# Peptides against a protein of PDB entry 6B4E, part 63

Target 1, 295 residues: chain A of PDB entry 6B4E
Amino acid sequence: TNFDKISKMFWHYKDKIAQIKQDIVLPIKKADVNVRNLLSRHKRKINPKFGQLTNSNQQLFKIQNELTQLINDTKGDSLAYHWILNFIAKAVVHQAETEVRVKPESALPLGKLTLYLLVQFPELQELFMARLVKKCPFVIGFTCEIDTEKGRQNMGWKRNNENKWEDNTSYDERMGGILSLFAIITRLQLPQEFITTTSHPFPIALSWHILARICNTPLNLITNTHFVILGSWWDAAAVQFLQAYGNQASKLLILIGEELTSRMAEKKYVGAARLRILLEAWQNNNMESFPEMSP

## One batch from the design tools (peptide; made by RFdiffusion4, then SolubleMPNN)

Design b2_p14_7_s2 (from b2_p14_7 with D7E A10S E11K)
Fold by OpenDDE base, seed 2:
Structure b2_p14_7_s2 (fold): chain B 295 residues (1-295), chain A 14 residues (1-14)
Amino acid sequence: as target 1 above (295 residues)
Amino acid sequence: SYEEKLEELSKVAP
């Protein structure tokens, strides 16, 4: 693992967030009132769609079509188009922070929707990844010290209006939710209409990178959160990961589930304990995946 | 060792 490369990638996306603000968000505020009104209306229509997802593919397809139409309505204005995509990127991540956090299996319909949009609107990919990295650097296997304010901020910690850091449980759960979504996206197959014509924008290889980079992370930087997000990843993608990489996947799962947890045993991390349970379940041929969606 | 296993996996990682 080349940590310099990972850091460079991290800061690339941090810079991208700043660029998005300067080149997309702020300019729209100064745009023609008609454009602003259009985007406000579209925002109001788009925002509830993510909460309308269920375990139904039929409902998913309905929402896909509705969002596609709403996004296409903005294509006549490049700035408006990018603004709406950025809004969607933010909304999807927010849904992961709130809904997936409390109901991990909801990552599946959200991930399917997101993957569809990422393929249908390629410009969403950079916007979405930037938002993911900002909110949850674990998606690219980035870790830094959290003993400083800047370090915590870089790792996606939030402070309230009183400048008080969020509690550890809240942070862990948010990171788990976001990582679950990303993990799902990496392990999903492209929709049938795209599978022969388009490459997967965030393929299963990115899950490999997450696991490998965490394994290579200096132990003094490993926290309970690392184990929490590994557990979230496991629930979301372990079955498909094994299918993709076979014996090599098994080795990596053992490495995180057995070796990494053992090396950190003195910390008694609750996330590590859960990961051990997942490992043991796998060893007993009881590895579970999220239920498939209904028609 | 843990490090050896990790190194081995890194060679075949995408």
Scores: peptide ipSAE 0.118, ipTM 0.817, DockQ to the pose 0.925
Fold by OpenDDE base, seed 1:
Structure b2_p14_7_s2 (fold): chain B 295 residues (1-295), chain A 14 residues (1-14)
Amino acid sequence: as target 1 above (295 residues)
Amino acid sequence: SYEEKLEELSKVAP
């Protein structure tokens, strides 16, 4: 079934995380001191850049150029190059978990930056996707039970230093933040300089898969989080999704907004209630998108 | 692909 394929994809990326640790992260700790110093300096310069994003395209372009230069400085050493890209992948996802979760519209500049980097540095794509799937399996429509410790871990739940699980609200918000970023990436156009030479690495079709796979998920596995991330996706990408697929998009939006919420009505999920509100707004010709960035 | 999309959709709403 399609779910078997999804599971295989999920575990593929879980394996990738392990490989990244073994082949990139651990080896660099034993690398030449000059390489380690270089990477430490670059890390310190790169990390603040994601927090410097605003709703300004000018600021975005500045940061893009700065990051491009910093990454290019590492290309002379393959291990250093991959280490920096992995660091960036982690930093971007972390920014989604912390900033986008509280300010969803910040996904737009972050998504634009990320998409640029994904195209400019193709080796980032697998590193980034692996990190996304680890942190938020919803990005590929993967769901498993969370009644076990392993199940919760697989679905990206975190524990604190006291081995206590994060609260439901924190988990929902983190998942929403990550999914918002991914949704934005899928619906963005490639930068002008790449349109004729490169295919979109994470196209809008991946948004289709998220929605469809969630709709096909066994109902006993559907949680409030599913509706929260669908709402996050909706805010991030529904307008562009409708533009891309027209009537077929409409059908799928109705499936998640009406059919899925109705099937789960007995659970009285807050996320489901919000999704219904979004559906109703759309039906009343009041579908909203994030504001466009300023020049 | 378009075919893949239809396949996924058909599973939800045949």
Scores: peptide ipSAE 0.043, ipTM 0.762, DockQ to the pose 0.152
Fold by OpenDDE base, seed 3:
Structure b2_p14_7_s2 (fold): chain B 295 residues (1-295), chain A 14 residues (1-14)
Amino acid sequence: as target 1 above (295 residues)
Amino acid sequence: SYEEKLEELSKVAP
């Protein structure tokens, strides 16, 4: 693991967030009134769509079609198009922070929708990844110290209006929700219409990177959150990960589930205890995955 | 050891 490379990638996406604000978000505030009205209407129509997802493929396809039409309506203006994609990127991550954190299996329909949009609208990929890294650096295996304000900010910690940090449980759950979504995306097959003509934008190899980079992280930087997000990843993608990499996947799962948890045993992390339970379930041939969606 | 296992996995990582 090259940590210098990971750090460079992290700061690349932090810079991208600043660029998005400067080049997309702020300019729209000064755009033509008709464009602003269009985007306002579209925003109101798009926002509820993510909450309307169920475990039904029929409902998923309906929402995919509706969003596709709404996004296509903006293509006549490049700035408007990029603004609506950035809005969608933010909305998807927000849905992970709120709904997926309390109902992890909801990551499946959300992930399918997101993957479809990422392939259908390639410009969404960089916008989405930048938002993910800002909110949850764990998606690229980045870790830094959190004993400073800047360190906490870099790791996606939030402050309220009174400058009080969010509680540890809230942070852990948010990170878990976001990571669940990303894990699902990495393990999903492309939609049938794209599978023969398009490469997967965020393939299962990115899941390997997350696990390997966490394993190589200095132990003094490992926190309960690392184990929480590993557990979230496990629920979301472990079955498909084993299918993809076979024996090598098995070795890596043992490394995080057995070896890493053992090395950190003195900390008595609740997340580590849960990961041990997941490991034991797998060893007993009871590895679970999210239920498949209905027609 | 843990370190040895990590080293071996790094050789076959995608």
Scores: peptide ipSAE 0.117, ipTM 0.819, DockQ to the pose 0.889
Fold by OpenDDE base, seed 4:
Structure b2_p14_7_s2 (fold): chain B 295 residues (1-295), chain A 14 residues (1-14)
Amino acid sequence: as target 1 above (295 residues)
Amino acid sequence: SYEEKLEELSKVAP
């Protein structure tokens, strides 16, 4: 693991966020009134769609089609197009922060929708990844110290209007929700219509990177959150990860579930305890995955 | 060891 490269990647996406604000968000405020009105209407139509997802593929396909039409309506104006994609990127991550955190299995329909959009609209990929990294650096295996304000900010901690940091539970759950979504995306197959023509934009290899990079992280930087997000990842992708990498996947799961938790045992992290439970369930041939969606 | 396992896995990592 090259931590310098990871750091560079982290800051690349942080810079991308700033660029998005400057080149997409701010310019729209000065755009033609008709464009602004169009985007406002589209925003109102798009926003509720993510909450309308269910365990039904039929419902998913309906929403995919509706969103596709709405996004295509903006393609005549490049700025408007990028603005709506950026809005979608933000909305998807927000859905992970709010819904997936409390109902992890909801990551599956959300992930399917997101993957479809990422392939259908390639320009969404960088916008989405930038938002993910900003909100949850764990998605690229980035970790820094959180003993400073800047460190906490870099790791995606939020402050309220009173400049008070969010509580640990809220942060852990929020990170878990975002990571669940990303994990799902990495383990999903491309939609049938894209399999032969397009490479997966965020393949299962990125899950490998997350796990490996966390394992290589200096122990003094490992927190309860690391174990929480590993548990979230496990629920979301462990089965498919094993299918993808076989024995090597098994070794890595043992490494995080047994070895890493053991090394950190003195901390008595709740997240670590849960991860051990997941490991034990697997050892007893009781590894579970999210339920498949209905037709 | 933990370190050895990490090293082995790093060679296989995509």
Scores: peptide ipSAE 0.062, ipTM 0.793, DockQ to the pose 0.912

Design b2_p14_7_s3 (from b2_p14_7, 4 letters changed)
Fold by OpenDDE base, seed 4:
Structure b2_p14_7_s3 (fold): chain B 295 residues (1-295), chain A 14 residues (1-14)
Amino acid sequence: as target 1 above (295 residues)
Amino acid sequence: DYEKKLEELAKVAP
């Protein structure tokens, strides 16, 4: 694991967020009133779509089509187009922070929708990754110390209006929700219409990177959150990960589930305890995945 | 050994 490379990637996306604000978000405020009105209407139509997802593929396809039409309506204006995509990126991550955190299986329809949009609108990819890395650096296996204000900010900790940090449980759950979504995306197959013409933008290899990078993280930087997000990843992608990499996947799962948890046993992290339960379930041939969506 | 396992996995990591 090259930590310098990971750090550079982290800061690349942090810079991208600043660029998005400067080049997309702020300029649109000065755009033509008709453009602003269009975007406002589209925003109102787009925002509820993510919450309308169910375990139904029919509903998914309906929403995909609706969003596609709404996004296409903006393509005549590059700034408007990028603004809508950035809004979608933010909305998807927000849905992960709010809904997926409490209902992890909801990551599946959300992930399918997101993957479709990422392929259909390639410009969404950098916008989405920037938002993911900002909110949850774990998606690229980045970790830094959280003993400082800057460290906490870098790791995606939020402060309220009273400048108080969020509680540990809230942070853990948010990170778990976001990571669940990303994990799902990495293990999903491309939609049928793209499978022969397009490469997967965030393939299962990125899940490998997450696990391997966490395993190589200095132990003094490992927190309960690391185990929480590993558990979230496990629920979301472990079955498909094993299918993809076979025996090598097994070794890595044992490494995180047994070895890493054992090394951190003195901390008595609740996330680590859960991860051990998941490992034991797997050892007993009871590894579970999210239920498949209905037609 | 944990460290050895990491080294082995690094060889096949994508």
Scores: peptide ipSAE 0.036, ipTM 0.744, DockQ to the pose 0.913
Fold by OpenDDE base, seed 2:
Structure b2_p14_7_s3 (fold): chain B 295 residues (1-295), chain A 14 residues (1-14)
Amino acid sequence: as target 1 above (295 residues)
Amino acid sequence: DYEKKLEELAKVAP
């Protein structure tokens, strides 16, 4: 694992967030009133769509079509188009922080929708990844110290209006929700209409990077959150990961489930205990995945 | 042992 490369990638996306604000968000505030009104209307229509997802593919396809139309309506103005995509990127991540956090299996329909949009609108990819890395650096396997204010901020910790850090449970759950979404995206097949013409924007290899990079992370930087997000990843993608990489996947799962947890046993992390349970379930041929969506 | 395993996996990593 090249940590310099990972760090460079992390800061690239941090810079991208700043660039998005400077080049997309702020300029639109000065745009023509008609454009601003259009975007306000579209925002109001788009925002509830993510919460309307169910375990139904029919409902998914409906929402895909509705969002596609709404986004296409903005293509005549490049700034408006990028603004709406950035809004969508933020909304998807927010949905992961709220809904997927409490209902991990909801990552599947959300991930399918997101993957569709990422392929249909390639400009969303950089915007979405930047937002993911900002909110949950674990998606690229980045870890830094959290004993400083800046370190906590870099790792996606939030403060309230009273400058109080969020509690550990809240942070862990948010990170788990976001990572679940990303894990799902990496293990999903492209929709049939794209599979022969388009490469997967965030393929299963990115799951490999997450696991491998966490395994290579200095042990003094490993926290309960690392185990929580590994557990979230496991629920979301372990079955498909094994299908993709076979014996090599097994080795990596054993490495995180057995070796990493054992090395950190003295910490008695709740997340590590859960990951051990997942490992044991797998060893007993009881590995589970999220249920498939209904027609 | 752990480090060795990681190195081995890195060789076949995508």
Scores: peptide ipSAE 0.042, ipTM 0.770, DockQ to the pose 0.933
Fold by OpenDDE base, seed 1:
Structure b2_p14_7_s3 (fold): chain B 295 residues (1-295), chain A 14 residues (1-14)
Amino acid sequence: as target 1 above (295 residues)
Amino acid sequence: DYEKKLEELAKVAP
């Protein structure tokens, strides 16, 4: 694992967030009133749709079509188009932080929707990844110390209006929710209409990177959160990961589930304990995945 | 790429 490369990637996306603010978000505030009104209307229509997802594929397809139409309505103005995509990127990540956090299996319909949009609107890919890395740098296997304010900020910790850091449980759950979404995206197949014409924008290989990079992370930087997000990843993608890489996947799962947890045993991390349980379940031929969506 | 994955696995192995 080349941590210098990972760090460069992390800061690339941090810079991208700043660029998005300067080039997309701020300029639209000064745009023509008609454009602003259009975007306001579309924002109001788009925002509730992510919460309307269920375990139904029929409902998913309906929402996909509705969002596609709404996004297409903005293509006549490049700035408006990029603004709405950035809004969607933010909304999807927010949904992961709030809903997937409390209901991990909801990552599946959200991930399917997101993957569809990422393929249908390629410009969403960089916007989405930038938002993911900002909120949850674990998605690219980035880790830094959290003993400093800057370190905590870099790792996606939030402060409330009173400048108080969020509690550990809240942070862990948010990170788990975001990573669950990303893990789902990496293990999903492209929709049928895109399989022959488009490459997967965030393939299962990115899950490999997450696991491998965490395994190579200096132990003094490993926290309970690392194990929590590994557990979230496991629930979301372990079955499909094994299908993709076979014996090599098994080796890596053993590394995170057995070796990494053992090395950190003295810390008595609750997330590590859960990961060990997942490992043991797998060893007993009882690895589970999220339930499939209904027709 | 499978070969790259093997390389990454080797890096995580103690």
Scores: peptide ipSAE 0.036, ipTM 0.752, DockQ to the pose 0.147
Fold by OpenDDE base, seed 5:
Structure b2_p14_7_s3 (fold): chain B 295 residues (1-295), chain A 14 residues (1-14)
Amino acid sequence: as target 1 above (295 residues)
Amino acid sequence: DYEKKLEELAKVAP
């Protein structure tokens, strides 16, 4: 693991967020009134759709088609197109922070929708990754100290209007929700129509990177949150990860579930205890995955 | 043991 490269990647996406604001968000405010009205209407139509997802593939396909049409309506104006994609990127991550954090299995339909959009609209990929890294740098295995204000900000901690940090539980749950979504995306197969023509934009290898980079993180930087997001990842992707990498996957799961938790035992992290339970369930041939969606 | 395992995994990491 090259942490210098990871840091460079982290700051690349931080810069990308600033660039998005300057080149997409702010300029649209000065755009033609017809364009602004179009985007306003589209925003209102798009927002509720993420909450309309269920465990039904039929419902998923309906929403995919509706979103595709709405996005295509903006392609005549490059700025409008990028604006709507950036809006979608933000909305998807927000859904992970709110719904997935309380119902992890909801990551499956959300992940399927997101993956479809990422492939259908390639320009969404950079926008989405930038938003993910800003909100949850664990998705690229980035970790820094959180004993400073800047460190906490870099790790995605939020402050309220009174400049008070969010509580630890809220932060852990938000990170878990976002990571669950990303984990699902990495383990999903491309939609049938894209399998032969397109490479997966965020393949299962990125899950490997997350686990390996966390294992290589200096122990003094490991927190309860690391174990929480590992548990979230496990629920979301461990079965498919084992299918993808076989014995090598097993080694890495043992490394995070047994070795890393053992090294941090003195901290008595609740997240670590849960991860050990997941490991033990696997050892007893009782590893569970999210239920498949209905037709 | 832990460090050795990490080194081994690093060699096969995608």
Scores: peptide ipSAE 0.040, ipTM 0.760, DockQ to the pose 0.888

Design b2_p14_8_s1 (from b2_p14_8, 6 letters changed)
Fold by OpenDDE base, seed 4:
Structure b2_p14_8_s1 (fold): chain B 295 residues (1-295), chain A 14 residues (1-14)
Amino acid sequence: as target 1 above (295 residues)
Amino acid sequence: SFEETLKELEEWYS
């Protein structure tokens, strides 16, 4: 693992966030009134769609079609198009922070929707990844110290209006929610209509990177959150990960579930304890995945 | 060992 490269990737996306604000978000405020009105209407129509997701593929396809139409309506204006995509990127991550956080299995329909949009609208990919990395740098296996305010900010910690940091549980749950979504995306197959024409934008290899990079992270930087998000990843993608990489996947799962947890045993992290339970379930041939969606 | 396994895995996927 080259941590210099990971850091450069992290800061690339942090810079991308700043660039998005400068080149997309702020300029639209000065755009033609007709464009602003269009975007306002579309925003209002798009925003509730993510909350309308269920465990139904039928409902998913309906929402996919509706969003596709709404996004296509903006393609006549490049700035408007990118603004809508950025809005969607933010909305998806927000849904992960809120809904997936409390109901991890909801990552599946959200992930399917997101993957569809990422393929249908390639310009969404960088916008989405930038938002993910900003909110949850674990998605690229980035870790820094959190002993400083800047370090905490870099790792996605939030402060309230009184400048008080969110509690550890809240942070862990948010990171878990976001990571669950990303994990799901990496392990999903492309929609049938894209399989032969398009490469997966965030393939299962990115899950490999997450696990391997965390394993290579200096132990003094490993926190309970690392184990929480590993557990979230496990629930979301471990079965499919094993299917993809076979014996090599097994080695990596043992590495995080047994070896990494053992190395950190003295810390008595709750997240690590849960990860060990997941490992044991797997060893007993009881590994579970999220249930498939209904027709 | 942990380090050996990790090295093996890194060589595999890199």
Scores: peptide ipSAE 0.399, ipTM 0.925, DockQ to the pose 0.953
Fold by OpenDDE base, seed 5:
Structure b2_p14_8_s1 (fold): chain B 295 residues (1-295), chain A 14 residues (1-14)
Amino acid sequence: as target 1 above (295 residues)
Amino acid sequence: SFEETLKELEEWYS
């Protein structure tokens, strides 16, 4: 694992966030009134769509079509188009932070929707990844110390209006929710209409990177959160990961589930305990995945 | 060992 490369990637996306604000978000505030009105209306229509997802593919397709139409309405203005995609990127991640954290299986319909949009609108890919890395750097296997304010900020910790850090449980749950979404996206098959014409923008290989990079992370930087997000990943993608890489996947799952948890046993992390339970379930041939969506 | 296994996996994946 090349940590310098990972760090460069992390800061690339941090810079991208700043660039988005300067080149997309702020300029729209000074745009033509008709453009601003269009985007305001579209924002109001788009935002609730993510919460309307269910375990129904029919409902998913309905929402996909509605969002596609709304996004296409902005293509006549490049700035407006990028603004609406950036809004969608933020909204998807926000949905992961709020809904997926409390109902992990909701990551499946959200992931399917997101993957569709990422392929249908390729310009969304960079915007989405930048938002993911900002909010949850675990998605690229980045870790830094959190005993400083800057370190906590880099790792996605939030402060409230009183400048108080969020509690550990809240942070763990948010990270788990975001990671669940990303894990789902990596293990989903492209929609049938895109399989022969487009490569997967965030393939299962990115799940491999997450696990391997965490395994290579210095032990003094490993926290309960690392095990929480590994557990979230496990629920979301372990079955499909094993299908993709076979025996090599098994080795990596053993490394995180058995070896890494053992190395950190003295810390008595709750997340590590859960990961061991997941490992044991797998060893007993009881590994489960999220239920498939209904027609 | 842990390190050896991880190295093996990295080489395989590359």
Scores: peptide ipSAE 0.395, ipTM 0.924, DockQ to the pose 0.917
Fold by OpenDDE base, seed 1:
Structure b2_p14_8_s1 (fold): chain B 295 residues (1-295), chain A 14 residues (1-14)
Amino acid sequence: as target 1 above (295 residues)
Amino acid sequence: SFEETLKELEEWYS
């Protein structure tokens, strides 16, 4: 693991967030009133759709089509188009922070929708990744110390209106939700209409990077959150990960589930305890995955 | 060891 490269990647996306604000978000405020009105209407139509997802593929396809049409309506203005995509990127991550946080299996329909949009609208990819990295650096295996204000900010910690940090449980759950979504995306197959013509934008290899980079993280930087997100990843993608990489996947799962947890045993992290339970379930041939969606 | 296993895995993947 090259941590310099990871850091560069992290800051690349942080810079991208700043660039998005300067080049997309702020300029649209000065755009023609008709454009602003269009975007306001579309925003109102788009926003609730992510919460309308269910375990139904039929419902998923409906929402995919509706969003596709709404996004296409903005293509006459490049700035408007990018603004809508950025809005969608933010909305998807927000959904992970709220809904997936409390119902991890909801990551599956959300992930399917997101993957479809990422392929259908390639410009969404950088916008989405930037938002992911900002909110949950774990998606690229980035970790820094959180003993400072800047460190906490870099790792995605939020403050409320009273400038108080969110509690540890809230942070852990948010990170878990976001990571679950990303993990799902990495292990999903492309929609049938794209599978022969397009490469996967965020393939299962990115899951490998997450696990390996966490394993290489200095132990003094490992927190309960690391184990929480590993558990979230496990629920979301472990089965498919094993299918993809076979014996090598097994070794890595043992490394995080057994070895890493053992190294941190003195900390008595709740997340680590859960990860051990997941490991044991796997060892007993009882590894579970999220239920498949209905037709 | 942990480090040896990790090295092996990274070499395989690279």
Scores: peptide ipSAE 0.399, ipTM 0.924, DockQ to the pose 0.915
Fold by OpenDDE base, seed 3:
Structure b2_p14_8_s1 (fold): chain B 295 residues (1-295), chain A 14 residues (1-14)
Amino acid sequence: as target 1 above (295 residues)
Amino acid sequence: SFEETLKELEEWYS
C-alpha cells in the first residue's frame, strides 16, 4: 500500500471541495435572478425525492426519470448544471448520513439511484467523490490521527454550534451509513442500457482498496470506527465481493474478520465484536445480503 | 502471518 498516493488522493479531493465552493457555489449567488429562481425551484423538487425511495423498483424508475428531467432542464447553463449536480451529491451523502445510518438496507435503492445518475451525468462523479471523501475518508482507505482538531476534521468529525464534537456513536453511525452507500455502489451492476457502452465509475475494485488499505493502516491509528465501517461494508457487499474475487476475497475477509480483530482484541471495540459475529455467520454458511428490491 | 497474507493479496491484485 502506497500511503503517499492515498494522501495525495485525499488532498486532491479536499482541494476539489474548495474549488467547488469557489467556482460553483459562490458564483451562483451572484448569478442572474432567473437562474437563481430556477435552481431554487429545482432544489425544492429534487430534495424530497431521495427520501421517497422504497424497496420498489417501480418507484425507483419513477424517481430516476423525474430527476433526469429536472437535471436536463439546467443543461443550458453550465454553471447551473454543475450547481444542481453538486447539490445532488450533497443530498445523496446527507441521505446516507441520516436514513442509511438507521436503516442500512435503504442503501440499496439509494445506491441504484446514485449509480444511475453517475452514469447518466458523468460530471457528477468527481463532485460526488469529493463529497464522499470529505465526509468519510474511509471510502478511499485514508486514515489519520484524531488526537488533534485538524486530524478530527480531516476524518470527517463534526462540531455543533457550541463547538462541541459529536459523540463517538454518532460519528460511527454516520461513517457506517456513508460507507454502506459507497459499498453498495461498488457492487451494483450497471443498468442494462449502459452495460455495453460505459465502464463502471466506481467498480468493485474500490471495495478491495478499502479493505486492503485498512489492513495496512498502522495499528495505533485503528479505532472502533474502522471496525464499524468494515461491518457496514460486510452487510452491504461481502456476498458480491466473494463472487467477484473468489478465493482471494475469502482470504481478505478472514484477514479483516479474524486477524485484524484479534490484533486489536485488547481494545475491546464493540465494532470488532460485531465483525466477528459476521465472520462466524459466514463460517456457518449463513452470510446474509440485503434483500432484493421488488418489481 | 498477517503480513505475509496481505503481501500475497497485494501481489495478486497488482
Scores: peptide ipSAE 0.391, ipTM 0.922, DockQ to the pose 0.867

